# Designs tried in a protein design run: peptides against a protein of PDB entry 6RO1. Part 162

Target 1, 216 residues: chain A of PDB entry 6RO1
Amino acid sequence: LGKEIEEYIHKPKYCLPFLQPGRLVKVKNEGDDFGWGVVVNFSKKSNVKPNSGELDPLYVVEVLLRCSKESLKNSATEAAKPAKPDEKGEMQVVPVLVHLLSAISSVRLYIPKDLRPVDNRQSVLKSIQEVQKRFPDGIPLLDPIDDMGIQDQGLKKVIQKVEAFEHRMYSHPLHNDPNLETVYTLCEKKAQIAIDIKSAKRELKKARTVLQMDEL

## One batch from the design tools (peptide; made by RFdiffusion4, then SolubleMPNN)

Design b2_p26_4_s3 (from b2_p26_4, 8 letters changed)
Fold by OpenDDE base, seed 5:
Structure b2_p26_4_s3 (fold): chain B 216 residues (1-216), chain A 26 residues (1-26)
Amino acid sequence: as target 1 above (216 residues)
Amino acid sequence: MKEEQEKLIKETREEAEKNGDYKLPE
């Protein structure tokens, strides 16, 4: 059932408005679970379908991910690999196809503007770990219906089934305050955590407006 | 496929740098 939800949220029409810099996302690739990473940037690339010649846009998101040190040595020839459980690993900027996003958090981090220094990338890992400490039951997810505005009835049925068997995956304890603007949890001097559902909803509204303009 | 992906990665990084929002490793 969790996988069925993933099949909805990773669709560009739903997730793109939420892929702002600093957004926490979970990345999986063919048995490799990178866990939680941080969005740095995304791009739309023109792709030509080989059989039809039709333009099919490819979306690539650059994500800071905890990678194995072994994968760094082979980065020129091999795809990045997740850090082993017993390994410290290293934070790397990895280009990820949008369909490899397995989860999107309501949390956004302030990240260094210069990610070239290793120390700046590793500081982001410390920030992720601090978020994980604050949310022992798991990093809060964007609600696909309430936050992402997905109206698909199939998804609603899947979520209802999941919520019947699991604790509410999308119960935001903080959502009880209707005036919740951006809740900044100030951790240590370098890690600013923001839960900004309101901004995400605004970006979604803008994106829908653009989509409607293209249909006119 | 690998070469196209590498090209796509490179172009994505170059675009990100041009936007001036974040500096990425090469």
Scores: peptide ipSAE 0.157, ipTM 0.612, DockQ to the pose 0.051
Fold by OpenDDE base, seed 4:
Structure b2_p26_4_s3 (fold): chain B 216 residues (1-216), chain A 26 residues (1-26)
Amino acid sequence: as target 1 above (216 residues)
Amino acid sequence: MKEEQEKLIKETREEAEKNGDYKLPE
């Protein structure tokens, strides 16, 4: 049932409005679970289907993810790997296809405008860890119906079934932490972060780790 | 990037609304 919900929320028509800078998202790729990361920006890419020649737009989201330091040595040619549980890892901006988003949080974090310095990227990891400490039962999720406004009847039926078995999937009140609410409000006002990232892209490109490089 | 993202968000919302897939908060 969780996977069925994922098949809806990762569709661009539903999730793109919520992929603002600072949004917490969970990323999975081919058995690799990167856990929670932070959205930096997204872009539309033109893709040509090999057999039909039809243009199929691909959406790529750049996400700050905790990556293994070993995977970063060859980051120009190899896909990023998640940090091991016992490893500190390093935060990297990773281009991710939107369909690899397994969850979207209601939480938005303040992120540094300049993500070129390693220390600034690592500060975001500290912020994620702080959110995780505040939500020991799990980071709050966007409600696909109430928050994301999805009207699909199939999804509504799935959610009704899930709620019948798992009473708390979307019950995490963001409103219980006034400090978190303040951070969210500050993130909305500071949506300017995405512009400063463009100037940093040239320098960040060298340190950028890629998921599914063949598709990006 | 902000402008591009804002444009993409807007276009996606408009398309979703036209298709009846997405409901904006009143």
Scores: peptide ipSAE 0.019, ipTM 0.431, DockQ to the pose 0.242
Fold by OpenDDE base, seed 3:
Structure b2_p26_4_s3 (fold): chain B 216 residues (1-216), chain A 26 residues (1-26)
Amino acid sequence: as target 1 above (216 residues)
Amino acid sequence: MKEEQEKLIKETREEAEKNGDYKLPE
């Protein structure tokens, strides 16, 4: 049932309005669960399907994720790997295909404007951990119906089934916790999808592999 | 495939740096 919900929420038409900088998102790539990360930016890429010639736009979201230190060494040739449970790991900006977003939180964090220093990236991890401490039952999710505005009847039926068996997945009991100084918004309904497709020519020396680019 | 991937990554980061209020690691 959770997977069925995921198949809806990761669709660009539904999730893009909520992919603002600071938004908490959960990233999974096959067997790799990165857990909760923070959106930094997203971009739209023109993709031409080789077989149909149809324009199928690819959406890539840059997410701060806790990565293994080992994956950092191979970042030029290999996809990022999640930090091991016993590993501290390092927060890295990882380009992720939007369909790899397994969950989107109602929580949006303040993040440093300069993410080049390791300490600034690691401070974001501390903020995520603080949110997790405040939400012992799990980080609150955007309600696909009420927050994301999805009108699909199939999704409504799935959610009804989930809510019948699981505690309110989309209950936002702590919307009023004023003590989360790092949280500046719990629900922004009016996110403007600013997809600036600007072809920027800058040589990035260390381009990390986009997750699941090998499948494209 | 690899060249297209590298191009996509490069372009994505370049766009993020130009359009974003956030400075990203190299």
Scores: peptide ipSAE 0.171, ipTM 0.622, DockQ to the pose 0.033; fails the geometry check
Fold by OpenDDE base, seed 2:
Structure b2_p26_4_s3 (fold): chain B 216 residues (1-216), chain A 26 residues (1-26)
Amino acid sequence: as target 1 above (216 residues)
Amino acid sequence: MKEEQEKLIKETREEAEKNGDYKLPE
């Protein structure tokens, strides 16, 4: 059932409005679970569909992910790998296809404007960890129906089934803590990252909750 | 599909580095 929900939320038509800089997202690629990362940017790439000659848009989201140190050494030739449980890892900006997003949080973090310094990237990891400490039951998820505005009846049925078994999946503890809520405007000059403003305008206000690093 | 994805990821990294948005470790 969780996988079925993922099949909806990772669709560009649903998730793109919520992929602003600082958005917490969970990234999983096959057997590689990167856990929670932070959106830096997203871009549209045009690719030719095999056998159709039709251009199909692929969306790539740049995400700060905790990567293994081994992946850093081979970054030019090898795909990034998640940090092992026993290692510290290092935060890297990793381009990922949008369909690799397994979850989207209601939480947005303030991120450093310059992510080139390793210390700035590592500070984001500290912020993620602090959010995780504040939410021991898990980082708050965007509700696909109430927050993302997905009207698909199939998804509604899936969610109803999940909620029957997991009462707190979308309880949004964040909305009950006024100290954790900072609403960003769509014109976020602060991140100095190119945002598709047109797509972002489709976002619901409640999905714009931002946490400052110093507030964590 | 995997090869295409890897290519797209690589190209995206190269573009990002060129734009000075971030630098990946060598």
Scores: peptide ipSAE 0.019, ipTM 0.524, DockQ to the pose 0.038

Design b2_p26_4_s4 (from b2_p26_4, 10 letters changed)
Fold by OpenDDE base, seed 2:
Structure b2_p26_4_s4 (fold): chain B 216 residues (1-216), chain A 26 residues (1-26)
Amino acid sequence: as target 1 above (216 residues)
Amino acid sequence: MEEEQQKLIEETRKKAEEFGDYKLPK
């Protein structure tokens, strides 16, 4: 059932509007589970289908992912690999095909504008870990129906079955946690409030640039 | 199909501009 939901949410027609910078997404590639990462950008690439000669658009999302240090040494020749459970790893921007997104969070993070410095990338990992601490039952997911606006009846039936077993899957616990200044939620009404808080806090942060680096 | 995809990209881009542009590592 979870896999069936994934088959809907990773379709470009549904997920692209939600792949804004800072969006938390979960990435899996075959046996490699990268866990939660942060969207940086996405692009459309045209590929020719081998058998049809037709151009099939491929969407690639650039995601900050926790990668193994070993994989980074060979980054010119080898694909990025997820950090081992016992490894700290390093955050890297990895191009990911959209169909490899296994989950999309309602959470968006404030991320550094310049991700070239390692410290800036690693700060995003700290932010992800803080979100995970705040949500011990798991990072909140975008509701495919209520948040993503998917009207597919097949999906609705799948979700109803899943919610019967996992009623907490699409609970919006962020409704009550005003304290995560780094966290922005997509509920359009709350999104606007968080943007407004962000604009107000950007004005305040231009004034308070010093304090947020020390408490994380 | 292409026009709809392009529209989605543009709409997403506009939403992203509100959040800000990010520089990728080289």
Scores: peptide ipSAE 0.019, ipTM 0.503, DockQ to the pose 0.022
Fold by OpenDDE base, seed 4:
Structure b2_p26_4_s4 (fold): chain B 216 residues (1-216), chain A 26 residues (1-26)
Amino acid sequence: as target 1 above (216 residues)
Amino acid sequence: MEEEQQKLIEETRKKAEEFGDYKLPK
């Protein structure tokens, strides 16, 4: 049932409006699970089907993903691989096909304007980790019906079946929150507050360290 | 279909501009 929902949400006609910079998305490529990453940008590429000559547009989303450092050494020639569970990894902007998005979150993060410095990319990983701490039951998902506006009756039937078994899959109970923007705002604010608190604590620690050095 | 998808891209870009311009790593 979860896979059936994924087949709807990764369609460009439904997901493109939600692929704004800072949107949390989950990326999976076959056996490679990158987990949660952050959207940076997306583009449309022309593709010609080899047998029909028909134009089939490909949508590519650039996502900040936690990658293995070993895979990054060969990043010019080889596809990035997800970081191992015991590995620190490195955040890298990885172009992925839109159909490889396994989940889209209601949470959107502020990201650094310049992602060229490694430290700026790694700061986004810290932000994702703070969001995960705030949502111990899992990062909240966009509702395909209420948030994404999908009107497909087949999807509605699938969701009704899932709701009967899993009440916590989506951030919104499917039927009754007219204030979708408010919940996005609450999720975004909650994530932002977590980041701000951590930043403030670091600044306080630095300030105290400087004060202690001046008193010596 | 293609025109509708292009419209969605343009609308999403406008929303992205409100959030800020990002520089990607080379």
Scores: peptide ipSAE 0.018, ipTM 0.454, DockQ to the pose 0.024
Fold by OpenDDE base, seed 1:
Structure b2_p26_4_s4 (fold): chain B 216 residues (1-216), chain A 26 residues (1-26)
Amino acid sequence: as target 1 above (216 residues)
Amino acid sequence: MEEEQQKLIEETRKKAEEFGDYKLPK
């Protein structure tokens, strides 16, 4: 069921409006699970060969991901690998094809203005870890219907069958607490976590108007 | 503020790429 939902949410027509800088996203590439990372930026891939039958433009999202230190030693042209569970790893900006996004969170982080220093990138990891501590049952997900506005009937049927655990991730407990409209988590002086579900919805409406796919 | 942040992120990205901190997943 989760995989079926992923097939919808990773489509550019649905997810691009939500790929604002600081958005928490989960990245999987084949057998490599990078876990939760933070969106830095996204771009349209220009070199789609017309003959690939893929009429839809490919999008690349730049995500701060926890990578293995071994990935740093390898040539800049080699694919980043996820950090092993037992290693510290290092946060790196990794260009990821949008279809490799397995989840999109309602959480948005303030990220450092300069991500070149390793310490600034690592501060983002601390922020992610703090979010994870605050949500022991899992980082809250954008609701594909209520937040992302996906009207697909197939998806609606899938969501109705979603397990109670996944339902809890979409059912923002924050919806029931009007006083938690904005959870600001100050991890450190350099990392502000803003969970503003209402502003996220408003920003989404604005982002949909700005990101009219016709202008991208 | 968001546009400025995006510009800064893009500039940071370009610089990170120049420093080899930016790797495309295979």
Scores: peptide ipSAE 0.018, ipTM 0.526, DockQ to the pose 0.056; fails the geometry check
Fold by OpenDDE base, seed 3:
Structure b2_p26_4_s4 (fold): chain B 216 residues (1-216), chain A 26 residues (1-26)
Amino acid sequence: as target 1 above (216 residues)
Amino acid sequence: MEEEQQKLIEETRKKAEEFGDYKLPK
């Protein structure tokens, strides 16, 4: 059921409006679970090969992910691998196909303007870890219907089934806290965490306009 | 701001690619 929801939310027409810099996203590539990372940017992959019968444009999201240092040494030949549980790892900007996004959070983080220094990238990891500490039941997800505005009846049926089994997925107690409109800027000196749940709906309207322009 | 940030991201990406920090998704 979770995988069925994923098949909807990773569609560009639904997720691109929410791929703003700082958005928390979960990345999974085959057997490699990177966990939660932070969106830096996204781009349309130019259809370089005219013959890929894929009618839909491919999108690449640049995501700050915790990678194994060992895999980075071999990155010339191999794809980045997630950091081991016992490893500190290193935050890297990894280009990720949009369909590899397994989850999108309602949480956005402030990210450093310059991500070239390793310390700036590692500061984002500290911010992610702080968010995880604040949400012991899991990082809040965007509601595919209420936040993402997906009107697909198939998805609604799937969600109804999931909610029957997993009350916690989208019934975030956070939706009922009127104070969550407040950007909780946890000013730790080097890591600004901004939790902005309600901005997603306003951003959806703006981003739909961008997507429609690309379809024209 | 967004354009400058985009440019910086692209430069960072390009550098990371040049240094072999990651491969572009196939």
Scores: peptide ipSAE 0.022, ipTM 0.564, DockQ to the pose 0.052; fails the geometry check

Design b2_p26_5_s1 (from b2_p26_5, 15 letters changed)
Fold by OpenDDE base, seed 3:
Structure b2_p26_5_s1 (fold): chain B 216 residues (1-216), chain A 26 residues (1-26)
Amino acid sequence: as target 1 above (216 residues)
Amino acid sequence: MKLYDLLTKEEAEELRKKYEEELKKK
C-alpha cells in the first residue's frame, strides 16, 4: 500500500511544488535505499533524446544523501551507493530522477548556503538525525490529498485502505501479535508484485505501441 | 536556532498555486 502511494507522490505534477531547498525526501533506487536526504535544488532537464518517445521532460533533483565512501571513489563512473548500516558515510549532493523519490516530508530543514565544505554537508546529517529523534514515530510525510492536492480516486481508495488497516492494527487485540511483522512483509510483497505487474504491463504497452508504429 | 519548518496546509496550497502560475508563464 505504501508503494502504491509512492506511484502518485513521485509524479512531477504532484511533487515539484514541494521540492524546495531543505525539504526532506527519501530516495530509493533499485534496492539502494538512501533513507532521508535533503533537497538542494531541482532542474528541468529536457533530455529529450529525440528517439525516446517519452515526451515527458525529465526532472532531476539534487539531493544531499548519505553515501558510502567507497562509492564516492568511483563516482565518476558509477552511481553513488547508500552508506552501509555500520558506516558513517559521507553526505554528497547526488542528482536524482524525481521518480526515485519514495517519500516527501512536510519538514524543511535549514541548511547551510554553501555545501561545498564537507563539514557543512555533514552538519546536515546531524540535523536529519536530530529531526528523527524529535519524531520517534517517523518523520512526518506530506499528506497526498491535503498538502499535495492529489485528487485521483485511485489514491483515495488506497489511502482509505491504509487508514482502515491502521485503524484495525491499533484497535485490534492483535496489536501484540508477533505476526504483525509478517503481515507487513506480506503486504509489502503483494504491493511490490502489483507494482511490478503494472510496470510490466506499461512496458508491454509501450513496446506494443512502438511495434505498432513500426508496422505503420 | 530553528532546525526546521513544518509545512502547513495553507502553505502547501500556496506552493501549488505558485507552481501552477510558473507553469503558465513558460
Scores: peptide ipSAE 0.554, ipTM 0.920, DockQ to the pose 0.800
Fold by OpenDDE base, seed 1:
Structure b2_p26_5_s1 (fold): chain B 216 residues (1-216), chain A 26 residues (1-26)
Amino acid sequence: as target 1 above (216 residues)
Amino acid sequence: MKLYDLLTKEEAEELRKKYEEELKKK
């Protein structure tokens, strides 16, 4: 279910309106999870499909990502690698195909105007970490329906299934069923994004409430 | 110092609208 939602949100027609500088996004490339990064800019490149000669635009987003220091040494020929969990890493601007965006946040960071200095890039990491502290249940995601305007019936069905599952999970005394772990692992893989969307929506509501309280 | 902004539903709609308008101009 989560992966199914990802298949919608990474489509240019849905995500491009939200790729402003400072937008928090998650980047995944195959087995490499970079976690949360920050959009710097995006570009449209004209690509010609080899078989049809049709123009198929490629969208590349430059994302400031926490990369391993080792990947920086080989930066001339090798793709950037995510920093290890125990590694400080270094924030680097990485060109990413838009379909590699696994999540898009409602959060837009204030970022330095010049990201060429290492200190400015590293300051963004501190900002991300501070945002993560403010959202212990996870950084808030864009709502695929309400924010991104996705009207696809397939997505709506996925969301309905997740909501129904959540409702059943919370309403049914099966909290003590040890098979819940296996169902959770399978459903976590599928429903984690929908749960993350719902939790993120709740946190967004809380954060708005806090912001409204700070404005009072 | 303000660290971030949170996108509202209204702002999201405006972003979509702006993008659609930009697509029509190009």
Scores: peptide ipSAE 0.557, ipTM 0.923, DockQ to the pose 0.697
Fold by OpenDDE base, seed 2:
Structure b2_p26_5_s1 (fold): chain B 216 residues (1-216), chain A 26 residues (1-26)
Amino acid sequence: as target 1 above (216 residues)
Amino acid sequence: MKLYDLLTKEEAEELRKKYEEELKKK
């Protein structure tokens, strides 16, 4: 179900309006999960399919991603690789095909104007990490219907199934298997925490909007 | 110092409209 939603989200028709500098996006390329990165810029490239002669537009988004230091040494010839969990890594601007975006956030970071200095790029990583701390249930996603304006009935059905599944997963008393109860209680706690954090974030957004209005 | 903005529904609609207008100009 998550993959089915992803197939809509990464379509240029839906995602391009939201690819502003500072937009948080997740990037996944086959087995390589870069996690959350930040949009720097995007460009339209014309690709001539050799077999059809038709110009299909390819969209490339420049995303600041946490990359392994090893991949940087070979960056001229090799594709960037994600930093290992135990690795510090380095933030690099990586050209990414738009279909490799696995998620798009409602969060838009304030980023340095010049990302050439390493310190400026690393400051963005600190900002991402700070945002992640503020969103313990995960960085908020764009709503495919409300934010992205996707009217496709197929997606609506998928979302309804997800909501129904989530509702069933959260409303059914876990059968007496203590292991299943632990997993579902963890999932319910995670979902209730996600709902509570979504509600608390809406309230914090209201409160911070009020606080930011008081600082203006 | 403001770290980030969260997109509102109204702002999202404006972004979609802006993109549609840019598509019509091409």
Scores: peptide ipSAE 0.558, ipTM 0.922, DockQ to the pose 0.693
Fold by OpenDDE base, seed 5:
Structure b2_p26_5_s1 (fold): chain B 216 residues (1-216), chain A 26 residues (1-26)
Amino acid sequence: as target 1 above (216 residues)
Amino acid sequence: MKLYDLLTKEEAEELRKKYEEELKKK
């Protein structure tokens, strides 16, 4: 279900309106999970389909990502790799195809105007980490329906299934289901997405309420 | 200093509207 939602979210027609500088996004490339990064810029490139000659626009987003220092040494020829869990890594601006965005946050960071200095890039990592601390249940996601305006019935059905699953997970304490591990792996992905949607809605509602309360 | 902004539903609608307007001009 999470992958099905991702297939809608990363479509240019839905995500492009939200790719402003400072927008938090998750980037995954095949087996490489970069986690949360920050949008720096995006561009449209003209592409020609090799078989039809039809113009197919390619969308590239520059994302500040935590990269392995080892991959940066080979950066002239090799794609950036995510930092290892035990590695400090380094924040680098990486060109990413829009379809590699696995999630888009409602959070837009204030970022330095000049990201050429290492210290400025690392300050963004500190900001991401601070945001993560403020959202212990996960960084809030854009709502695919309410925020992104996706009206596709396929997505609505997926979300309904996710919500029904979450409701079942919360209403039936998982303690008694012997398939907990298989359910937890599928539910960690589905419930992480569903919890990410509902907790993003709840935390967005709470954060809006707290922000509205702090502005009062 | 404010670290981040959270996108409101209204702001999200405005972003979509702005994008649609940009598509119509192109």
Scores: peptide ipSAE 0.555, ipTM 0.923, DockQ to the pose 0.701

